Peptides against a protein of PDB entry 4PN1. Designs and how they scored, part 11

Target 1, 261 residues: chain A of PDB entry 4PN1
Amino acid sequence: KIEMNFLNKPIVPDTTKVISNFLTHYLITEPVEHVEIEAKLGTLIDLETQNRFEFPVMNETILNPEFNLRTRFESDMTASEHKYLNEFLNQAFRDSQKPGRLPFAYKHTKQVDLFYETEDNSRDKIRVSKNQSDNQVLACVKKRRVADLFLYCPNDAFDIRISISDELPVSMPSGNQQPSLTRLKDRVGYVHQEIKIDLTKTTQNDPVYDTTERHELEVEFGNIADLRDRAQKAKDGMEAPLFRRVQLFMDNVRILRREHS

## One batch from the design tools (peptide; aimed at target 1 N21 F67 L149)

Design b1_p11_4 (made by RFdiffusion4; failed a check: a repeat of another design)
Pose (drawn by RFdiffusion4):
Structure b1_p11_4 (pose): chain A 256 residues (1-205, 211-261), chain P 11 residues (1-11)
Amino acid sequence: KIEMNFLNKPIVPDTTKVISNFLTHYLITEPVEHVEIEAKLGTLIDLETQNRFEFPVMNETILNPEFNLRTRFESDMTASEHKYLNEFLNQAFRDSQKPGRLPFAYKHTKQVDLFYETEDNSRDKIRVSKNQSDNQVLACVKKRRVADLFLYCPNDAFDIRISISDELPVSMPSGNQQPSLTRLKDRVGYVHQEIKIDLTKTTQNTTERHELEVEFGNIADLRDRAQKAKDGMEAPLFRRVQLFMDNVRILRREHS
Amino acid sequence: SKPDLTGVFTP
């Protein structure tokens, strides 16, 4: 017989607790009506060296946003790094279809992104996405970035950025208006336990941009867990962000 | 207000 600790009850990892606080704030305390919560793989770039961020730590660590660390985030990866993750996810996809497994879901989207500027002093963009096939509109949203949280991961090829955005559905722009940006987007979507794993390849109308993002697919249920956590029963919220971060961690460690 | 981020690295 073996116990996990001298208490024989599970304990919350420090990171899971902190991220739960970050998510509960923008879900409950200062709520965002149309919230998108996603984490992207990429690289933390030191502004002076223009290389990967160096920090005297040996494990995955959350950076305090109240400190100026002179850093930016590159949400990009090579074509090989993108293909490697594609193959790994495809293999993980088929293995989930086997007996005893909770299966993956799949959705491949070939669409066009149209970005517009706003009439306000804000730096928000109005995004219009259309099918590349029939050109029917998939979405028309005004997107505002609310908060970011950066995880430096010295043991891996990638760092993590957790973004909290606000996607408000809005009406279509006028025809007599030039879009600030127009690009193709090849999004390969995997879904497991309502956790979305998106593998995006955007083509600038040339320059290519390869990305991997992991986002909560069921916000309404997550908001409910955040409410219960504020009221004392915080175990469901913890179990949720633990699953999210563990998925993000598996994809982060996958590299040649 | 600000989220409670106690436990993150602080220089």

Design b1_p11_4_s1 (made by RFdiffusion4, then SolubleMPNN; from b1_p11_4, 3 letters changed; failed a check: a repeat of another design)
Amino acid sequence: SKPDLSGVYVP

Design b1_p11_5 (made by RFdiffusion4; failed a check: a repeat of another design)
Pose (drawn by RFdiffusion4):
Structure b1_p11_5 (pose): chain A 256 residues (1-205, 211-261), chain P 11 residues (1-11)
Amino acid sequence: KIEMNFLNKPIVPDTTKVISNFLTHYLITEPVEHVEIEAKLGTLIDLETQNRFEFPVMNETILNPEFNLRTRFESDMTASEHKYLNEFLNQAFRDSQKPGRLPFAYKHTKQVDLFYETEDNSRDKIRVSKNQSDNQVLACVKKRRVADLFLYCPNDAFDIRISISDELPVSMPSGNQQPSLTRLKDRVGYVHQEIKIDLTKTTQNTTERHELEVEFGNIADLRDRAQKAKDGMEAPLFRRVQLFMDNVRILRREHS
Amino acid sequence: SKPDLTGVFTP
């Protein structure tokens, strides 16, 4: 017989607790009506060296946003790194279809992105996405970035950025208006337990941009867990962000 | 207000 600790009850990892606080704030305390919560793989770049961020730590660590660390985030990866993750996810996809497994879901989207500027002093963009096939509109949203949280991961090829955005559905722009940006987007979507794993390849109308993003697919249920956490029963919220971060961690460690 | 980020790295 073996116990996990001298208490024999599970304990919350420090990171899971902190991220739960970050998510509960923008879900409950200062709520965002149309919230998107996603984490992207990429690289933390030191502004002076223009290389990967160096920090005297040995494990995955959350950076305090109240400190100026002179750093930016490159949400980009090579074509090989993108293909390598594609193969790994495909293999993980088929293995989930076997007996005793909770299966993956799949959705492949070939669409066009149209970005517009706003009439306000804000730096928000109005995004219009259309099918490359029939050109029917998939979405028309005004997107505002609310908050970011950076995880430096010295043991891995990737760092993590957790973004909280606000996607408000808005009406279509006028025809007599030039889009600030137009590009193709090849999004390969995997879904497991309502956690979305998106593998995007955008083509600038040339330059290619390869990304991997992981987001909560069921915000309404997550908001409910955040409410229970604020009221004391915080176990379901912890179990949720633990699953999210563990998925993000598995994809982060996958590299040649 | 700000989210409670106690336990994160602080220089």

Design b1_p11_5_s1 (made by RFdiffusion4, then SolubleMPNN; from b1_p11_5, 3 letters changed; failed a check: a repeat of another design)
Amino acid sequence: SKPDLSGVYVP

Design b1_p11_6 (made by RFdiffusion4)
Pose (drawn by RFdiffusion4):
Structure b1_p11_6 (pose): chain A 256 residues (1-205, 211-261), chain P 11 residues (1-11)
Amino acid sequence: KIEMNFLNKPIVPDTTKVISNFLTHYLITEPVEHVEIEAKLGTLIDLETQNRFEFPVMNETILNPEFNLRTRFESDMTASEHKYLNEFLNQAFRDSQKPGRLPFAYKHTKQVDLFYETEDNSRDKIRVSKNQSDNQVLACVKKRRVADLFLYCPNDAFDIRISISDELPVSMPSGNQQPSLTRLKDRVGYVHQEIKIDLTKTTQNTTERHELEVEFGNIADLRDRAQKAKDGMEAPLFRRVQLFMDNVRILRREHS
Amino acid sequence: SIDWSKVYTPP
């Protein structure tokens, strides 16, 4: 017989607790009506060296946003790094279809992105996405970035950015208006336990941009867990962000 | 407010 600790009850990892606080704030305390919560793989770039961020730590660590670390985030990866993750996810996809497994879901989207500027002093963009096939509109949203949280991962090829955005559905722009940006987007979507794993390849109308993003697919349920956590029963919220971060961690460690 | 006590703080 073996116990996990001298208490024999599970304990919350420090990171899971902190991220739960970050998510509960923008879900409950200062709520965002149309919230998108996603984490992107990429690289933390030191502004002076223009290389990967160097920090005297040995493990995955959350950076305090109240400190100026002179850093930016590159949400990009090579074509090989993108293909490698594609193969790994495909293999993980088929293995989930086997007996005893909770299966993956799949959705491949070939669409066009149209970005517009706003009439306000804000730096928000109005995004219009259409099918490349029939050109029917998939979405028309005004997107505002609310908060970011950066995880430096010295043991891996990637760092993590957790973004909280606000996607408000809005009406279509006028025809007599030039879009600030127009590009193709090849999004390969995997879904497991309502956690979305998106593998995006955008083509600038040339420059290519390869990304991997992981987002909560069921916000309403997550908001409910955040409410229970504020009221004491915080176990379901912890179990949720633990699953999210562990998925993000698996994809982060996958590299040649 | 958000509790930041368990995150890295520079010396």

Design b1_p11_6_s1 (made by RFdiffusion4, then SolubleMPNN; from b1_p11_6, 4 letters changed)
Fold by OpenDDE base, seed 5:
Structure b1_p11_6_s1 (fold): chain B 261 residues (1-261), chain A 11 residues (1-11)
Amino acid sequence: as target 1 above (261 residues)
Amino acid sequence: MIDLSLVYKPP
């Protein structure tokens, strides 16, 4: 007979615990009301070299936010990498439609994001999102970045930024206001077990800079209410449900960050 | 019809 360890009980990886605690803080301890929790694929860049940062570690490592490592995170990727991930996810979608699997859902959206300055000249901008086809308003929000957690992934194509954001619904800007910035977004969203995976191509026309295209892949918790419930249970001493959900989330992230063209 | 492909500029 084989046992999994000398206790013959499951053990939770430390990474799962650290991330779970991070999430619990912003879900329960200091709760963000309209919380968005997402992981973006990208690259930790060394500000001195402008190359990918090199840490003396050999595997996935959560960086301690208390240390200034003189890095920036670039969430962009090449068109080739983005295309590869699109094809990869499309195949995953197809495979999930087979008998015995849990199917992906999907949504392809083309929207325009209009950014407006706030009346109080706050650093936060109001984002109005409209459907490109019919110009219907999809959302009007003020997004605030609350916290980031960075994972250095030396064995993978991408590093990870987990972000906590507050997306506050706000009233539409006055009709006399002009947007300070306009972005076109082409987004394919995949949902599997309430985890959202979004491929986004963003086109921005800058009067100073040539038209820039940005390619992003993000993974988001699709059921915040459930996650908050799990986090509360964890605070109450039952950690397993939260750990399982975080593990699922991170496994999806790990799959994606390993894929490259 | 499933619409899951983003349009990329040819190289």
Scores: peptide ipSAE 0.167, ipTM 0.790, DockQ to the pose 0.015
OpenDDE base, seeds 1, 2, 3, 4: peptide ipSAE 0.031, 0.165, 0.040, 0.032; ipTM 0.682, 0.788, 0.726, 0.704

Design b1_p11_6_s2 (made by RFdiffusion4, then SolubleMPNN; from b1_p11_6, 3 letters changed)
Fold by OpenDDE base, seed 2:
Order: sequence, then C-alpha cells, then structure tokens
Structure b1_p11_6_s2 (fold): chain B 261 residues (1-261), chain A 11 residues (1-11)
Amino acid sequence: as target 1 above (261 residues)
Amino acid sequence: SIDLSLVYKPP
C-alpha cells in the first residue's frame, strides 16, 4: 500500500496558503464590498532592461510586495499566443461536453466600454459598459484596484498578476458628459466549476497614436459569495474548503500559462 | 450554434 506521506494526509502547498491568506484579508479581515478577484496572464518586465525580469528562482514564485523589484506587469500577449489559447480553450470546451465531464459554459460578448471622469477628479473613472449590438447598458461601475499579488513563472510562457478590485456600482454619468476614453471589447468567456476564463481582444482608438489592439486572458472567481464563505470558515479554523478552491483556481491558471504557440 | 472564435488579423 502506498501512502501520500508519513502522515498519510494531503498537504497544502505553501503557494496555496499564501494566496489563501491574501484573499482572506480582502474578503474577511478588511473586506472589499464589491470585490473582484482575477488573475491575468502577462509578463513581469524589468524596468531597466524592458525585458522579462529574471529572478533567481527555478519555479513558480510569489513575489514579496515589500520589495521594490523595479518591475511592471504587462497584461498582454501576441495575437498568435492569444489565438492559440482561443483554440486551446475551444477544444477544452468541446471535450468537457462529453459524458462524464463537467461542462463548460460559454458566452461571447461584444461590448463597448466608455470611461468618464469623476467630478472629484479621482483617479478612478466611471466605466459604462454597453452591448455593441443593441447599446444596452451592461454595467456602470467605478473600479478601484485594491491590491496585487505577482507570481513569477520562469518555466511558463506567462507570469501572473492576481488582483483584488472593488467594482462599485454607480449612477450613470450625466448625458452631457463626454467619455474620455472608449474601448471596444470582443470577449469569449468560459465558465467551468464557477471559475471564469475570459479571452478578450480590446481595441482602443487613439487620435494621436494608432489604433492599438490588446490581447488578454484573465481567470476570475465566479462565485464570490461562496469564496467569502470559505474564507470565513478559514478564519474560523477550517481552512480546507478555501484551500481547495484556491487550488482549483490556481491549477486552471497553471494550465493556461503553460500554453503557447 | 456556438461562436467561440475571436477574429484575428491575418499576418
């Protein structure tokens, strides 16, 4: 008979614990009311070299935010990489429809995001999202980035930024107000076990700079209420449910960041 | 019908 270890019990990786603690803080300890929790694939760029940063580690590593590593995170990829991921996820979707599997759900959306300045000149802009086809308002929010956690992934195509954001619902801007920025988004969203995976092409027209297209992949916790419940249980001494959910989330992220054209 | 594919510009 083979056992898992000398205790014959599952052990939680330290990465899972660190991320779980990070999430618990913003779910329970200092709770963000309208919290969004997502991981974006991208690249940690060395500000000095403008190349991908090289850390003296050999595997997935959560960076300590107390250290200024002189990096920026670029949440973008090439069209080729993005296309590959689209094809990959499409195949995963198809495979999940087979008997005995938990199926993906999907949604393909085309929306326009209109950004408006706030009266208080805060850094946070109001975002109005509309469906491109019928101009139906999908959301009107003021999004605030609360915290980030960065994972350097030397063995994979992408690094990861896990972000905590507050998406505060707000009233529509006045009809006489003009948007400061307009972005077109073409998004294919996949949902599996309440984890959302979004492939997004964003087009931004700049009058000075040529139209730019951004290619993003994000993974989001689709059931915040459940996650908050799990985090509360963790604070109460039962950590396993939270760890399992974080592990699931991270495994999905790990799958995706390994894929490349 | 399903629409799962984003459109990419040709190289």
Scores: peptide ipSAE 0.336, ipTM 0.876, DockQ to the pose 0.015
OpenDDE base, seeds 1, 3, 4, 5: peptide ipSAE 0.037, 0.233, 0.266, 0.275; ipTM 0.723, 0.833, 0.750, 0.842

Design b1_p11_6_s3 (made by RFdiffusion4, then SolubleMPNN; from b1_p11_6 with K6L T9K)
Fold by OpenDDE base, seed 3:
Structure b1_p11_6_s3 (fold): chain B 261 residues (1-261), chain A 11 residues (1-11)
Amino acid sequence: as target 1 above (261 residues)
Amino acid sequence: SIDWSLVYKPP
């Protein structure tokens, strides 16, 4: 008979615990009302060298947010990498449709995001998202970035930023108001076990700056209510459900960040 | 142990 370890009990990786605690804080302790929790693939850039940061670690490492490491996170990848990931996810989708598997759901969305200044001149802008095909409003929100947690992943193609945001539904801006910024998004979304994986090509036209195109991959918790419930249970001493959900989330992230062309 | 209330707030 084989046992898991000398206690014959499951053990939770520190990464899972740290992330779980991070999430619990913003779900329960200092709760964000309209919370969005996502991980983006990208690169931690050393501000001094402008290259990928080189930390003296050999594997996935959560960076301590209490320290300013003089880094920036670039949530971008090459078109080639993005295409590869799309193909990879398409294959994963197909494989998941087979008997005995839990299927992916898939959605392709082309939208335009219109950013508006707020009436109170708050720093956060109102974002109106519309479907490009029929101009129907998909969402009208004021999004505030609350916190970030960075993972340096020296053995993988990408580093990770986990972000907590407050996405507050707000009223539509006045019909006479012009957007300060427009952004086109071509998004393919995959959902598996209520975890959303989105590949997004974003095009932004700036009147002052050159047109910029970004290729992003994000992984998002699709069921916040469930996650909040799990976090509450964790706060009450039952951590396993939260750990399992975070582990699932992170495993998906780990799969994706290892894939590259 | 990190005091999460002190976590860096992005601009």
Scores: peptide ipSAE 0.146, ipTM 0.699, DockQ to the pose 0.090
OpenDDE base, seeds 1, 2, 4, 5: peptide ipSAE 0.016, 0.018, 0.021, 0.036; ipTM 0.355, 0.488, 0.482, 0.540

Design b1_p11_6_s4 (made by RFdiffusion4, then SolubleMPNN; from b1_p11_6, 3 letters changed)
Fold by OpenDDE base, seed 2:
Structure b1_p11_6_s4 (fold): chain B 261 residues (1-261), chain A 11 residues (1-11)
Amino acid sequence: as target 1 above (261 residues)
Amino acid sequence: MIDWSLVYKPP
C-alpha cells in the first residue's frame, strides 16, 4: 500500500491557499456583488527592461501585491500561439467525448461590444454586447476591475493574471447616444466542470491607429454561486471544498500556460 | 499574511 504522505492525508499547496484567501476576501469579506473571476494568460513585462519580468524564482510564484515590482501585464499572444491553443482545446474537447470522461461543452460566439460613456462621466464605461448575426443584446453591463493577482511562471509560456471584476447590470444607453468604442469579438468557449476557457480574437478599429487585433485566452469560474458557497464554508472553518475548486481551476490554467507552438 | 486591502487595483 502506498500512502500520500506520513499523515496519509491530502496537503494543500501554498498557491491554492493564497488564491483561495484572495477569492474569499472578494466573495465574502468585502463581497463583490456581480463578481467575475478570471485568469488571463499573458506576459509580465518589466517596465525597466521592457522584456519579460525576471525574478529569482524557479517555479510558479504569486507576486506579493504589497510590493510594486514595476511591471505591466500584457494579455495578448501571437496568432500562432492562439491557433495552437485552439487546436489543443479542440483535441481536448474530442477526447472528453469518449466514454468514461466528463465532456466539454463548446460554443462559438461572434459578438460586437459597444462601449458608451456614462452620464456621470465615470471611468467605467457601459458595455453593450450584441450577437453579430442577429444583433440581439447579450448583455449590458458596467464592468469595474476590482483587484488583480499576478503569477510569475518562469517555466511556462505564459504568466497569469487573476482578476476580480464587478459586472453590474445596467440599463441600456439612450438611443441617442453613440458608442465611443466598438470591438468585434470572435470567441470560442470551452466549458469543463463549470470552468470556462475562452479563446478570443478581438478586433478594434481606432481612427488614429491601425486596426488592432488581440488574441487572448481566459479561464473563468463558471459557477460563482457555488464558489461563493465554498468560500463561505471556508470562512466557517471548512476549507477543503474551496481548496478543491481552486486547485481544479489552477490545474486547468497550468495545463494551458504550458502549451505553446 | 497579506492584507488584501492592498491588493493591486487597476486604475
Scores: peptide ipSAE 0.081, ipTM 0.651, DockQ to the pose 0.093
OpenDDE base, seeds 1, 3, 4, 5: peptide ipSAE 0.046, 0.074, 0.046, 0.022; ipTM 0.496, 0.636, 0.464, 0.519; seed 1 fails the geometry check

Design b1_p11_7 (made by RFdiffusion4)
Pose (drawn by RFdiffusion4):
Structure b1_p11_7 (pose): chain A 256 residues (1-205, 211-261), chain P 11 residues (1-11)
Amino acid sequence: KIEMNFLNKPIVPDTTKVISNFLTHYLITEPVEHVEIEAKLGTLIDLETQNRFEFPVMNETILNPEFNLRTRFESDMTASEHKYLNEFLNQAFRDSQKPGRLPFAYKHTKQVDLFYETEDNSRDKIRVSKNQSDNQVLACVKKRRVADLFLYCPNDAFDIRISISDELPVSMPSGNQQPSLTRLKDRVGYVHQEIKIDLTKTTQNTTERHELEVEFGNIADLRDRAQKAKDGMEAPLFRRVQLFMDNVRILRREHS
Amino acid sequence: SPLPKWFDELS
């Protein structure tokens, strides 16, 4: 017989607790009506060296946003790094279809992105996405970035950025208006337990941009867990962000 | 050290 600790009850990892606080704030305390919560793989770049961020730590660590660390985030990866993750996810996709396993879901989207500027002093963009096939509109949203949280991961090829955005559905722009940006987007979507794993390849109309993003697919349920956590029963919220971060961690450690 | 406003959201 073996116990996990001298209490024999599970304990919350420090990171899971902190991220739960970050998510509960923008879900409950200062709520965002149309919230998107996603984490992207990429690289933390030191502004002076223009290389990967160096920090005297040995494990995954959350950076305090109240400190100026002179850093920016590159949400990009090579074509090989993108293909490697594609193969790994495909293999993980088929293994989930086997007996005893909760299966993956799959959705491949070939669409066009149209970005517009706003009439306000804000730096928000109005995004219009259309099918490359029939050109029917998939979405028309005004997107505002609310908050970011950076995880430096010295043991891995990637760092993590957790973004909280606000995607408000809006009406279509006028025809007599030039889009600020137009590009193709090849999004390969995997879904497991309502956690979305998106593998995107955008083509600038040339420059290519390969990204991997992991996001909460069921916000309404997550908001409910954030409410219970604020009221004391915080175990469901913890179990949720633990699953999210563990998925993000698995994909982060996958590299040649 | 300063901490974000959201740091103490849960007990």

Design b1_p11_7_s1 (made by RFdiffusion4, then SolubleMPNN; from b1_p11_7, 5 letters changed)
Fold by OpenDDE base, seed 4:
Structure b1_p11_7_s1 (fold): chain B 261 residues (1-261), chain A 11 residues (1-11)
Amino acid sequence: as target 1 above (261 residues)
Amino acid sequence: MPKPKWYDTLK
């Protein structure tokens, strides 16, 4: 018989524990009411060199947010990388439809996001999302970035930003308001075990600048209520369910960031 | 070493 270790009990890696603490804080301690929790693939860029950040570590490392590393995070990838990941996920989707597997759900959406300035806070914008096909309003929210956690991943093509956001539902802007920004989003969404993986092509038309296209991959906790419940249990001394969920989330992220053409 | 406010949330 094989045991896990000399205690014959699961051990929690520091990464899982740190992320769990991070999430629990904004789920329970200082709870964000309309919380969105997502990881984006991208690149930590050294502000001095404008190249990818380098740190003397050999594995996935959570950066301490209390230190200013003089970096920025670019949540973008090349069209080729994005295409490769799309094909990879398509294959994963197909494989998951086989008997004995838990299937992916798939959704392809095209939406337009209209951004409006707010009167109460100039930094926050109201985002109205509409379906491109029927112009139906999908959401009207004011999104606030609450906190970020960065993972430097020297062995992979991408670094990771885990973000806590507050998506406050708000009333539609008045009819006399004009959007300050319009973005077209072509999104392919995959859901597996309530973890949502989105590949998004965003087109932004700027009257002054050339049309810009961004390619993003996001991994999101699809069941916040469940996650909050797990976090509460963790605060109450039962940490295992939370750790398992965070581990699942991170394993999916790890799979994706390792894939490259 | 400075730690974020959430570092010991689950302690």
Scores: peptide ipSAE 0.588, ipTM 0.957, DockQ to the pose 0.866
OpenDDE base, seeds 1, 2, 3, 5: peptide ipSAE 0.571, 0.577, 0.579, 0.575; ipTM 0.957, 0.957, 0.957, 0.957

Design b1_p11_7_s2 (made by RFdiffusion4, then SolubleMPNN; from b1_p11_7, 5 letters changed)
Fold by OpenDDE base, seed 3:
Structure b1_p11_7_s2 (fold): chain B 261 residues (1-261), chain A 11 residues (1-11)
Amino acid sequence: as target 1 above (261 residues)
Amino acid sequence: MPLPKWYNTLK
């Protein structure tokens, strides 16, 4: 007879618990109304060395946000890394279409994001997203970054930033207002069990600086209502549903950050 | 080291 451990019960990893606490706070305790929760793959850069941050740990480590590590997070990756991940996800998509599996959904979107100053001159800009093909408005939001949680992953190709944002739907800017910034986005989106995985190529033109291209991969909770419900249950003493959902999310993140060409 | 305000949200 084989048992999982001396209690013969599942055990929840610390990472899952810590992240669950983080999420529950901004879902329930100080609730963000129009919350977006995503993890981006990237690199923690040491501001002193300008190289990837080095810390004396040997595995995935959540950094305490109360401590200034003198780092910045770069959510960019190389084109080759991005291409590899795209191919990897394409294969995962194909495999998921087989009998006995839960299938991925797939969507390719090309959009332009137009950023506008707000009437109150707040630091948060209004973002209008339009389809490049027909110029249809996809969204008009004011996004505010609420909190970040960083994971240092010394054994993997990428570090992780989990971000909580407030995406407030707002009215379209006045017709005479010009955008302060324009970004072109080519996004390939995969959805599996309501976890969204997006590969995005972003192009930004600047008259002073050369055109910049960014390659990003993000993983997002696709069902916030369900997540909020799970968080509420957890707050009420039933933690298992939340832990399972966070575990699913993080396992997907872990799969992706371990992949490299 | 101080801990974030959310550290023990579920406790």
Scores: peptide ipSAE 0.574, ipTM 0.955, DockQ to the pose 0.847
OpenDDE base, seeds 1, 2, 4, 5: peptide ipSAE 0.569, 0.570, 0.559, 0.569; ipTM 0.955, 0.954, 0.954, 0.954

Design b1_p11_7_s3 (made by RFdiffusion4, then SolubleMPNN; from b1_p11_7, 5 letters changed)
Fold by OpenDDE base, seed 2:
Structure b1_p11_7_s3 (fold): chain B 261 residues (1-261), chain A 11 residues (1-11)
Amino acid sequence: as target 1 above (261 residues)
Amino acid sequence: APLPKWANTLK
């Protein structure tokens, strides 16, 4: 008989603990009411070199936000990378439909996001999301970025930004208001065990910089109520359920960031 | 090195 370790008990990776602390803070300690928690694949860029950030580490590393590393995060990838990930996820979807597996859910959404200035001239714009086909309003929110956590991943194609946002539902803008920005989103969404994986093609028309297209992949916690419950339990001393959920989330992220064309 | 305010949320 073999054992896991000299205590014969599971051990939680440090990354899981750090992320769990981060999440619990904004779920419980300083709770964000309408919280969205997502990880985006992208690249940490060194502002001084304009190349991918280089840090003297050999594996996935959470960067301490208290340090100014002079970086920016580009949540974009090439069309070919995006296509590859789409094909990869399609295959994963198919495989999950097999007997004995937990199936993916799949959804293809085309929406338009309309951004409106607020009356108070806040930097937080109102975003109205509509379905492109029938113009049905899907959401009307003010989104505020609350916190970011960056993972430098030297062995993988992408680095990771975990973001906590507050998506406050708000009233529709007045009918006389014109949007300051319009953004088209073509989103392919996959859900597995309440973890959402979205591939999004975003098209934006800019009068100065012409039409730009962005290709993004994001992973999101699909059940915030459950996550908050787990975080509360963790705060109360029972950490295992939270750690398991964070581990699941991160494993999915790790799978995706390792894939490349 | 300084730690973020959330570093010790869980004890």
Scores: peptide ipSAE 0.635, ipTM 0.957, DockQ to the pose 0.942
OpenDDE base, seeds 1, 3, 4, 5: peptide ipSAE 0.632, 0.630, 0.629, 0.633; ipTM 0.957, 0.956, 0.957, 0.957

Design b1_p11_7_s4 (made by RFdiffusion4, then SolubleMPNN; from b1_p11_7, 6 letters changed)
Fold by OpenDDE base, seed 2:
Formats: C-alpha cells, sequence, structure tokens
Structure b1_p11_7_s4 (fold): chain B 261 residues (1-261), chain A 11 residues (1-11)
C-alpha cells in the first residue's frame, strides 16, 4: 500500500491557500454583491524594461500586491496563440464527449458592447451588451474592478491576472445618449464543471487610431453562489470544499497558460 | 513583510 504522505492526507498548496484567502475576503469579509471572478492570460511587463517581468523564481509565484514592482499586465496574445488555444480547447471539448468523461458545454457568441458615460459622471461606464445577430440586449451593467492578484509564471507562455469585479446591473441609458465607445466581441465559450473558459476577439474602431484587435483568454468561476457558499464554510473553519474548487480553477488555468504553438 | 488586508482571512 502506498500513502500520499506520512499523514495520509491531502496537502493544500500555498497557492491554493493564498488565492482562497483572496477570494474569501471579497466573497465574505468585504462582499462584492455582483462579483465576477476571472483569470486572464497575459504578460506581466516590467515598466522599466518594457519586457516581460523577470523575478528570481523558478515556478508559479503569486506577487504580493503590497509591493510596487513597477509592472503592468497586458491581457493580450497574438492571433496565432489565440487560434492555437481555440484548437486546443476544441480538441478538449471533443475528448470530453467520450463515455466516462464530463462533457464540455460550448457556445459561440458575437456581441456588441456599447459604453456610455454615467449621468453622475462616475468613473465607471455603463456597458450595454447586445447580440450582433438580433440586437437583443444581453446585459446592461456598470463594472467596477475591485482587486487584482497577479501570478508570475516563468515556465509558461503566459502570466495570470486574477481579477475581482463588481458587475452592477443598471438601467438602460436614455435613448438620446450616444455611446462613447463601441466594441465588437467574438466570443467562444467553453464550460466544464462550472468553470468558464472564454476566448474573445475584441475589435475596437477608433477614428484617430487604427482599428485595434485584442485576443484574450479568460477563465471564470461559473457558479458564484456555490463559491460563496464554499467561502463561507471556509470562514467557518471547513476549508476543504473551497480549496478543492480553487484547485480545480487553478489547474484549468495552469493547463491553458502552458499551451503554445 | 507587508501583506494585503485579505491575507489572513482564513485561519
Amino acid sequence: as target 1 above (261 residues)
Amino acid sequence: MPVPKWYYTLK
């Protein structure tokens, strides 16, 4: 018989614990009402060198937000990388349809995001999302970025930003208001065990600048109610369910950030 | 070492 360790009990990685604390705070301690929790693949850029951030570590490392490392995060990738990830996920989708597996769900959406200034001139803009095909309103929200957590991943193609946002549902802007910004989004969405993986191509037209296209991959917790419940239990002393869910989330992120053409 | 306010959320 083989045991996993001298206690014969699972061990929780530090990364899981740290992220769990981060999430629990904004789920329970200072709860964000309409919370969105996502991880984006991208690159930590050193502001001084304008190259990828270099840190004297050899593995996935959560950066302490209390330290100013003079970095920025670029949540973008090349079209080629994006295509590769799309193909990778398509294959994963196909494989998951096999007997004995839990299947992916798949959805392809094209939407237009219209951004409006708020009447109170708040910093946050109102985003109206519409389906491109029928112009049906999908959502009208005011999104506020609450907190970020950055993971430096020296062995992988991408670094990670975990973001907590508040997506507050708001009333539609008045009919006489014009959008300050319009973005086209082509989104391919995959869901596995309530973890959402989205590949998004965003096109933005600027009259002054050339049309910009951004390629993003994000991983999101699909069941916030369950996550909040797990976080509450963790706060009450039963941490295992939360740790398991965070571990699942991070494993999916780890799979994706390692992939490259 | 300074830590964020959420660092000790869980026991």
Scores: peptide ipSAE 0.592, ipTM 0.955, DockQ to the pose 0.927
OpenDDE base, seeds 1, 3, 4, 5: peptide ipSAE 0.591, 0.592, 0.579, 0.590; ipTM 0.954, 0.955, 0.953, 0.954

